# Designs tried in a protein design run: peptides against a protein of PDB entry 3WG5. Part 131

Target 1, 218 residues: chain A of PDB entry 3WG5
Amino acid sequence: LAKNIVYVAQIKGQITSYTYDQFDRYITIAEQDNAEAIIIELDTPGGRADAMMNIVQRIQQSKIPVIIYVYPPGASAASAGTYIALGSHLIAMAPGTSIGACRPILGYSQNGSIIEAPPKITNYFIAYIKSLAQESGRNATIAEEFITKDLSLTPEEALKYGVIEVVARDINELLKKSNGMKTKIPVNGRYVTLNFTNVEVRYLAPSFKDKLISYITD
Target 2, 218 residues: chain A of PDB entry 3WG5 as posed
Amino acid sequence: LAKNIVYVAQIKGQITSYTYDQFDRYITIAEQDNAEAIIIELDTPGGRADAMMNIVQRIQQSKIPVIIYVYPPGASAASAGTYIALGSHLIAMAPGTSIGACRPILGYSQNGSIIEAPPAITNYFIAYIKSLAQESGRNATIAEEFITKDLSLTPEEALKYGVIEVVARDINELLKKSNGMKTKIPVNGRYVTLNFTNVEVRYLAPSFKDKLISYITD

## One batch from the design tools (peptide; made by RFdiffusion4, then SolubleMPNN)

Design b2_p17_2_s1 (from b2_p17_2, 10 letters changed)
Fold by OpenDDE base, seed 2:
Structure b2_p17_2_s1 (fold): chain B 218 residues (1-218), chain C 218 residues (1-218), chain A 17 residues (1-17)
Amino acid sequence: as target 1 above (218 residues)
Amino acid sequence: as target 1 above (218 residues)
Amino acid sequence: MKVVPVEPISFPVYKKP
């Protein structure tokens, strides 16, 4: 039986393989407890594309709905974070946050300059991000422009353009507004209606390993 | 029933989150087929520490034995590759390969110089690599020296010092020499005796995604 | 490939010259 539990966990910083581990751990805990959903409070400037793709896959393979919540105010789902959000079951943003800017790069040169990705790579990620948007019933045109125009949106814009589902100031408002919404992608092959009535909110803390790696990467 | 199948897959290049995905995919395939083991032909100069740790965890959580085979001649399990190997159920090396050089770095400066990891990080990975060695009944002193002295070993040295279990020229010799050996770490909580008598060898190819990402990262 | 620069904890990647 699905418990009336919603997990909340924070993932902050650059998207790396460690970020994948955090996602995996958090989702696994929530899955094991048959939670109604897990909310990931996300604040990222971006990161590695490969890690991002793995995270997207992990979310899509989740046995429970995964909500990406760009939080707190000042946070962003920038670059890789946008992909992750678009791959999730529901996206929420707090006022004063941002989403977008998804142009891939090969890296930074020794002189600190951006090494542009060749067109073939850029085009790959255009197709990829559009696919994520389409699969989740979100605005694929805007998704493309996140790359082609390096577009970034406010929560209000993102909601308006159909990139996200909810603007909420806090977890309580998020639960209230998302209650009764259907997931934008299937969970175990089915679209789920979120039930956040009378739910227990459980916060997940970073593991010691998470804290250590975050500390090391920071 | 465990089938008399051994999988062989190649992982080459820098250790990244994508490398994790490759490991995960390969091991999952072999698990699903109830293979006797999977051999990962590894050739890496190193890579990301977080990805490395995830890979080690994935190997340790494997439902079947994972053999790391440093192959072909000229290949290395350098840096992160050494950690991965030490976290596996059995290590083999081909003649003319190398293992070691595990000193962590924060990265490269804009001028291309190495940014040294602070002592706290170096010490963390010393403890970590020693733990891997100890858990697998391998030489933890040498494991430490992989960091503290930036030590690299030949297969002959690695075998002699108890870092690895097998020196083999090819898959057939590897199977022959490792037949009847016990895994150095447990599989599903038990040490497994490898049975490579009358086995079918199945080679796993990189996925399209693997090829693409490898191409992008090269 | 990077979407945004990340300075991760890394082990030296020895590029063959």
Scores: peptide ipSAE 0.021, ipTM 0.252, DockQ to the pose 0.245; fails the geometry check
Fold by OpenDDE base, seed 4:
Structure b2_p17_2_s1 (fold): chain B 218 residues (1-218), chain C 218 residues (1-218), chain A 17 residues (1-17)
Amino acid sequence: as target 1 above (218 residues)
Amino acid sequence: as target 1 above (218 residues)
Amino acid sequence: MKVVPVEPISFPVYKKP
């Protein structure tokens, strides 16, 4: 029986246009090989809203399930990372990771203080994040509170409140626990039941370009 | 006599794909209105090389002169910003600003240390920045040293060494001083003599998206 | 012309302290 392939790639650092390129490249590779899924090991403190929205859209357009895995321990899906996770087909977190803190900001002032987003922008992203949660059958109230209270959650809390689907220590445990789960959003218009029986894991390395960009953004 | 229009827009922060979008949007608006020029008030510590190269290309493709103005005092055209400036039709700096420090890096390590670019990449950007300087009739030796020595210059030094064309305290002084200057690179295949007689200055505001992105990247 | 893969170059963002 031909082994089902699961791709795994790491995306770390600030969410930028380059991060979009990484997502696009990784998902495209996995799509081309008709992978069962791609797991993105995500570790981000946040980043650009435009890039985030593009990434979410790219995930939504994926021909295969995109699993966001907040990994390794100590990693975060902070700010923009939470949106990306909520826009994905499945969210997993490793113990010792975090998700949330999604309040939009205009940036940092010269003194390092946060420049607050105007209410209009904040409200836009409240609506946006709630939509992502609702569409994925995840906790929209908590999604809103990620902004309004700048809430950050542990994996256990996020699972408990219905923000994420899996807590897993590593890829093997993730595959085991997510086997048989349905995607939280459609893949090509259909909810997919994940089949991780007899899976071959293929790790995608960052391109030279990816390495360079990661260097620039970090 | 119909007032010549000069657009002014601010681009601040890291050079990313969003910065490209900003440049593209601003230049496009100014092109559509057949502006005499667009002045980009640039304040950047650097950013992504890919975005930088795209921005340079976009500037080179501009149907109107693009003036990079390192502004306000305290601003910098650091790293990627220097390349962008060197790729532009005219460079101006306000007193108290800086330009240079163009050594490519692969990024920052987890501890915040710079990950050095391999010699191949460094040499590529040496050639690239020298080409930008040469094509614009600017100091290619200094351009190289922006990388090899990670050199940073004051406006006065940059002017002295033929890196930039204008030192100006504000937009009005910039317009006054640059009036009658030829662009350092062609506009649509021709060097343009700037005419800032009877100019109306139009400030472009960041789009909602721009504001959002700036918030995320800063 | 070998398109030298333009490796994405990051320029250090000098975070002003």
Scores: peptide ipSAE 0.022, ipTM 0.253, DockQ to the pose 0.172; fails the geometry check
Fold by OpenDDE base, seed 3:
Structure b2_p17_2_s1 (fold): chain B 218 residues (1-218), chain C 218 residues (1-218), chain A 17 residues (1-17)
Amino acid sequence: as target 1 above (218 residues)
Amino acid sequence: as target 1 above (218 residues)
Amino acid sequence: MKVVPVEPISFPVYKKP
């Protein structure tokens, strides 16, 4: 019986256009192999709104379930990362990670201070993040407060409040706990029940270009 | 008599946080040497609003005049580049270049279509670009139309409409034509009359990092 | 970890044909 494959890839750093390319590449590989799912180990302090929205759209267009896993301990799905998570088929977090702090900004001033987004922009993203939460059956009130209160949550809090679906220490525990769960958003128009029984885990390595960009931006 | 120095640096490509670093580095070098001015040869198709606003702020904080020169022929100060130009002490363009097309967007969809900015964001940048034009004594109506009509202008049109100050084929002609002009915005709180008599032109090379990033993004 | 907020606005990048 052909082993069901689950892909695991790591995306670390700021959300940029290159990050979109990484998501696209990884999801495409998993789609081509008709994987049961792809798990993206996400660690991001945030990034660009355009790239974020493109990534969300790419996830929503995926032919397979995309699981965002905030990993390892110490990692965060901050700002843009929270939007990405809320746009995904399943959110998992490792103990010692965080999610939230989604207030949009225009950028940083020369002195390092935040240039505030006008109310108009903030309100747009409030509506957007609430939509992501509602579409995925997650807590839209908390999603709003990720912006309005710059709220950040622990995995346990996020689970308790219905923001995320799984707290797991590692990939094995994640697979075990998420087995039999339905995706929080559709895959090709249908909610899919995850089947992680007798799966082969395959890790995707960053491309040479990915490594080079990481080396330059670090 | 100590020769007055004019620095020339090239900034090409998308406006990003790295582009801000380039502007900052180049302007800082020129400031340290008490240059008469720095000329930035700009060729950009656009980029990030945050980086753009930071660059404008950095230019406005410069201790020396910053001249934006849309160069070479075929170059553009498109979108974010127009804002940067309007925020500078003097705008020059070479024949065969363009300026304008400033409508803000949220990004590109997976299909390559533009994700439209909400009216709130568009209105914010209309106000912003008009402010830049007004502060510099440039045509605020045309600046608005760079957004509302996605207008692009030739150098000759831009000069005619009072958007820019100089059309020049090369650095030598630029120096000649701009000699004796006042900066369109203050330098350290004062409008400065440019003196390009008996100046030494010094070209700034991109850093190794700049070259590497250019190599990766091209 | 320095949080980089969502930057909502970009300007079109016109690729030269």
Scores: peptide ipSAE 0.027, ipTM 0.272, DockQ to the pose 0.758; fails the geometry check
Fold by OpenDDE base, seed 1:
Structure b2_p17_2_s1 (fold): chain B 218 residues (1-218), chain C 218 residues (1-218), chain A 17 residues (1-17)
Amino acid sequence: as target 1 above (218 residues)
Amino acid sequence: as target 1 above (218 residues)
Amino acid sequence: MKVVPVEPISFPVYKKP
């Protein structure tokens, strides 16, 4: 029986293989406890594509709904963060946050300039991000423009365009607004109706390793 | 019952979050099939620390022995690859390969020069690599020197110093020499005696995704 | 590979000649 528990965890910083570990650990804990959902408070400027793709896969393999919540105000789900959000069961954003800017790059040149990805790579990620949007019933055109135009959206714009599902100021408002919503992708092959009535909110702390790696990568 | 199967997979290139996915996928397949072991033919110049740490963790969580085989001749388990090897159940090297050079860096400067890691980071990885060596009953002093002296070793040196367990020219020799060896770290809490008598060798191919990401990161 | 301009803690990638 699913416990009336919602886990909340924070993932902040660059998307790396360590970020994958954080997602994996947090989701695993929530799965083991048969939680109603896990909310990931996400604040990322982006990161590695490979890590991002692994995170998306891990989210999609989750036995429970994974909600990406771009939080707090000033946070962003930029670049890789947008892909992660689009690959999740529900996206929420706090006012004053942003989503988008998904152009792939090879890296930074010695002078700090962006090394552009070759067309093959760009096209691959266009197809990938569009697939995530389509699979989740979100705006695939905007998803493409996150790359082609390096588009960034406010929560209100993202909601309006059908990129995200919820604008919420805090966890309580998020739970209230998302209560009764269906997941945008399946959980164990089923679109789940979220039940956030009388839920216990449990916060997951970063592990020592998480803190250390975040400290190192910051 | 463990099948008399040994999986062999190749992981080549930079250690990234995608490399983690490769390890995870390959090990998962071998776990699902209750293989006797998986041999990862590793050729890496290094990569990201976060990805490396995740890979090490994934290896250590494996339900079956994971053998790192630095192969073919000319290959290396350099930098991050060394950590991965030291975190595994058995290390083998082909003649003409190398291991070591584990100094952490922040990256490359605009002129291509190495940006040195601050002492805190260096010290962290010294502690980490020493722990891997100690936990696996390998030479922790040399592990430290992989960082502090940027030491690289030949297979013969690595064997002599107790860093690795096997020097082998090919998979057949590896299986022959490692047959009856105990894993250097536990599998499900137990040090396993490898049984490579009358085993079927199954090669795992890279997924389309693996090929694509390798192509992108090369 | 999308790399966000954060200097990743990386280990030297010895480009094979």
Scores: peptide ipSAE 0.021, ipTM 0.255, DockQ to the pose 0.254; fails the geometry check

Design b2_p17_2_s2 (from b2_p17_2, 10 letters changed)
Fold by OpenDDE base, seed 4:
Structure b2_p17_2_s2 (fold): chain B 218 residues (1-218), chain C 218 residues (1-218), chain A 17 residues (1-17)
Amino acid sequence: as target 1 above (218 residues)
Amino acid sequence: as target 1 above (218 residues)
Amino acid sequence: VKVEGIEPISFKDVKMP
């Protein structure tokens, strides 16, 4: 029986236009190979709202399931990372990770204080994040509170409240736990049941460009 | 039985004079072919007020129904996009999209804060947006609040409050759900019942010029 | 009256830290 392929790739650091390029490249490779899914190991403190929105769109346009996995322990899907996760087909978190803190800001002042976003922008993103949660059958109230209360959750809390689908220590546990789950959003208009019973895991390395950009942004 | 044609075209990005040219081109093609309707897949953060008003006029002068479809998931009909939608024959939204945030501004300051529009301008657009809502039989109170409260809505909220007519995941679902609906504004002085039972969907590609402009404005 | 735009929510300047 032909082994289904699951791709695993890493995205780490700030969400930027370059991060979009990473998502696009990784997902495209997996699509071309008709992979069962791609797992994106995500560790981000957040980043640009425009890049985030483009990434969400790219995920939702994927021909295959995209699983966002907040990994390794100590990683976060903070701010923009939460939006990306909520826009994906399945969210997993490793123990010791976090999700939330989604309030948009205009930046940091010279003294390091947050420059608040105007209500127009904040309300836009409240609607946006609620919509992502609702579409994916996740907790829209908590999604809103990620903004309005600057809420952050542990994996266990996020699972409990219906923000995420899986808590897993590693890829093997993730595959085992998510096997037979339906995607939280459709793939090509249909909810897909994940089949991880007979899979080959293929790791995608960052391109030279990816490495260079990561190095410069760190 | 001759297939009725439904055109589908994409408009993405800021609303500018070039966006008007896109609308005009797309609608003109559909008019010339006596299409049953044109569906504009809209994803915009907003843009110029003057261009927006011209686009609304062009839609209202259309010889065929113009359906604004906020698509794909993650897209928005923000600010100017909301006005355009409210001026159209039918509004649809994909899950995971948003509408609203219509308060006019003069720009952003160097620190990223909004430069407020004077009351004269704000009041003008309050009246304008209310008029669009009233004419189309949509919720004028919410339309006003898109400005006065910087309100943004999910598709489900927008549907619930009578701002939009359809929530659909894709073109096929949109056609199915909107079949038999009457246009919210008249076409050539008459409210038209949409007939999508036996249609051919034709996608209009952006022109080379459209692509170039999109690339430059991104 | 050049009503300067319903400025797009310039998401370019919006950070999601």
Scores: peptide ipSAE 0.026, ipTM 0.335, DockQ to the pose 0.095; fails the geometry check
Fold by OpenDDE base, seed 1:
Structure b2_p17_2_s2 (fold): chain B 218 residues (1-218), chain C 218 residues (1-218), chain A 17 residues (1-17)
Amino acid sequence: as target 1 above (218 residues)
Amino acid sequence: as target 1 above (218 residues)
Amino acid sequence: VKVEGIEPISFKDVKMP
């Protein structure tokens, strides 16, 4: 019996158009191999909203389940990362990670102060994040509060409030706990029951380009 | 029995004069083939008000039903997109999409702040959007709030409030749910009952010109 | 979320007459 494959790839740093390219590449590889799923180990402080939205779309267009795993301990799915997570088929977090703080900003002033987004933009993203939560059957109230209250949650809180599905210390625990779970959004129009029995875990490395760009954007 | 044809085309990006050309081209093709309808998969952050108004007029002049479908998940019919939707024969949204945030602006200052439109312009668009809602039998109060409160809605909210007609995950669900619905505005002076029984779905691709322009305007 | 490049719901150039 052909071993089901699970891919694991890392995405770290600011969300940019290059991060989109990473997601696209990783998911494409996993799609081509008809993997059972791909797990993206995500650690991001946030980034560009446009790139984030494109990433969410790419995940939702995936032919296979995409699991966002906030990992390792100390990592965050902050701001744009939360949106990406909420747009995914399954969210997991390692202990010692965080999710939330999703208020859009226009940037930073010269003095380092946040330039607030106008209400128009804030409200847009409130609707957007609520939609992601609702679509995925996750807590839309909390999703909104990620913006309106700049809320950040621990993994336990996020699980408790129904924002995420799994708290796991490592990939093995994640696979174990998520086995038999249904995807929170459809894959090719169907909610998929994850089958992580007797899987082979394959790690994808960043390309040379990925390494170079992450180096330049850091 | 000749299969009724439904066209599906994508319009993505900023609303410009080129977007008008896309709408015009797509609708014209569908008109020429006496299609049962055209579904425009719309994903826009907004754009030029003049182009938007022209698009609305083009839709209203259509010889066939034009369905605006905010798609895929993560897409928006933001700002100008909302007007376009409200000017259409039927609005659908996929889960994870948004609609609203319609306040007109004059642009952005060098510091990224919104240059507010003068009250005269804002009031014009309040009247305009209310008219679109009223004409289409949709919620004019909410339509106004898209401007006055910079309101944005989820698909469920938009459906609940009577802004849109359908929440659908994909084209098949859209066709299923909208089958037997009446257009919200007339087609050639008549409200049409949509017949999506035994239809052939034809996808229209962007022209080379469309691809080039979208690339340049991004 | 740096709303960089979410071109705001730009009714840019509301060249309303």
Scores: peptide ipSAE 0.075, ipTM 0.307, DockQ to the pose 0.085; fails the geometry check
Fold by OpenDDE base, seed 5:
Structure b2_p17_2_s2 (fold): chain B 218 residues (1-218), chain C 218 residues (1-218), chain A 17 residues (1-17)
Amino acid sequence: as target 1 above (218 residues)
Amino acid sequence: as target 1 above (218 residues)
Amino acid sequence: VKVEGIEPISFKDVKMP
């Protein structure tokens, strides 16, 4: 029987317009091959709100399930990364990772202090993050607290509070645990049951462009 | 019978991108020789959070057990050093050492006062350190208190509270006491039982580059 | 005890529509 393909790609670093290009490229490759899913190994401290919103839209428009996997141990889906996760078809976290801290800011002052976002912007992102949580059937109260309380969670806490679906140590455990789960949002208008019983794992390498930009942003 | 090799390397000073290179080099050498383990003698006051997180990831990706040994007496695994320890396969401390004081800061003002991290960053690292403790089966409450209470512990306290696994005066006592222990996190997806019954201890010298950078950062 | 210099979690450049 022809093996169902699962793509795995890594996205690391700050969320920028370049990060959008990475998501778009990786998802497009997996779509072209009619993959069972793509797993995005995510490690981000956050980034630009505009790029984040575009990435969320790209994930939600995917013709295949997009699984956000906060990986490896020590990685985070911080700030913008949390929004991206909440916009995805399934969230997994490795032990030793974190998610949350979603309060918007305008930037940093010369002294390194945070320039707070005005209430208008903060309230916009409260509504936005709650909407992502509600749409995906995840804990909207905790999603709001990621902003209002600067909350960050461990994988075990995030699972317990219904923010994520899976805690997995590696890709094999992720595939095993997520096998038979329904996507938390629709794929092409339908909730898809993930089938990982006979899958080929195919890793996507970063393009030369991806490597160059990662090098510049590091 | 071919002796199982245990490598011993020293990492001292501030945690920087250069410290990551040292960890990477030392672990890679020990991996290439299929060593039973590598013991990293650690003495650090702390350093950069980004470098620390990369070091934790490198340790967790190791193909061999990485033992953090706070050594010699008078040394510390302070701040970033505590995170590195909590990310490792086994923690040992020599008598007269300390661990803890993990509160993140943005830096130092011109007058030498600490610039406090905003709650967003502090909460991120609370989640991160708790996750490392939980993954390794170490005391997550104490791990949080390393941040929230600026807590520092003696070896005896750290052992008692389940933060570390071994108190040892030297490498020989460390090998003797850790013999037969399971790693606190997986090695290549499996918990490994340490076998130090017939080991050759091999010390790794710092490279010329390592010596030069240590000289610049000291 | 030198505490960790943390590079800030950047949710910078909030562009609101």
Scores: peptide ipSAE 0.059, ipTM 0.316, DockQ to the pose 0.129
Fold by OpenDDE base, seed 2:
Structure b2_p17_2_s2 (fold): chain B 218 residues (1-218), chain C 218 residues (1-218), chain A 17 residues (1-17)
Amino acid sequence: as target 1 above (218 residues)
Amino acid sequence: as target 1 above (218 residues)
Amino acid sequence: VKVEGIEPISFKDVKMP
């Protein structure tokens, strides 16, 4: 029986326009192969809001399910990473990872203090993150609190509160646990039931461009 | 006497396409006002290579001098930040800052190990960074060693080795020390002598878009 | 030091730390 393909790619570091390019490339490859899904192993402390919003949009426009997997243990989907996760078709976390801390800032002052976002910006992101949560059938109250309380959650808490769908130690456990789940947002206008019963896992490496850009930013 | 304007803007975090937009916006504002210069207070751990190269190009195309100032103390112009600095009209560093560590990587492996850039990529960046140094009359040997030895320098070392032009504690000292210096690269085809004798300092704030993107990536 | 607030607020400057 022709094995359905699941792609696995890694995105690590700050969320930037390059990160958008990585998401776009990875998803496009998986789309072209009519993959059952792509799993993005995400580890980010956050990043740019515009890049994040573009990434969310790219995920929403995906022809296949995009699964965000906060991995490995010790990784985070912090700030922008939380938004990206909430904008995805399924969220998984490995034990020992975290999600949340979504409060926008304008940057740091000359004295190193955080420049608070004006209420207008904060309120925009509150509305935005709540929208992502609501559209994905996830906990919008907690999503708001990721900003208003700068809340961070463990995988167990995030699962309990309905922020994420899966806690998994590795890709195999993720595939096993998410098999038969419906996507939390539509794929091409329909909620898809994931089928991971007879899949081939393919790992995507960063492109030369990805590697180069990563190198320069690292 | 009509005071010449010097703009000061801050760019903090990873170098991305959004960072390009920030540079472009800030420089454009300063150009429109026929500013004597713009000072970019830079604090970056690095970022995307393509964004970096675009930023360098934008600086090179600036109608006014663009001064990179690694600030505040504790800040870095790491990796991509070093390239950007070397592509600018003048580099300053505050005490307690760093510059260098320019070795490109392809990213991180599943096990968290650095994926080395193939020799082709590394050699490209060696040539590129040396070109930036040579064109700006800065130490091309050290620029290469930023990659080959993953070298990082203190402000004092960077000044001593001819990588940077100014060590300054603050904007006022920077203006004082750089007054009368020539730009290290041309502005509109000519090397400009900086005149900071009777200037008004104007601080540029991040735009709402800048703040939002920064928030999401943080 | 006149801090000129650049309106319009660009989301590009918002950081999500």
Scores: peptide ipSAE 0.136, ipTM 0.377, DockQ to the pose 0.046; fails the geometry check

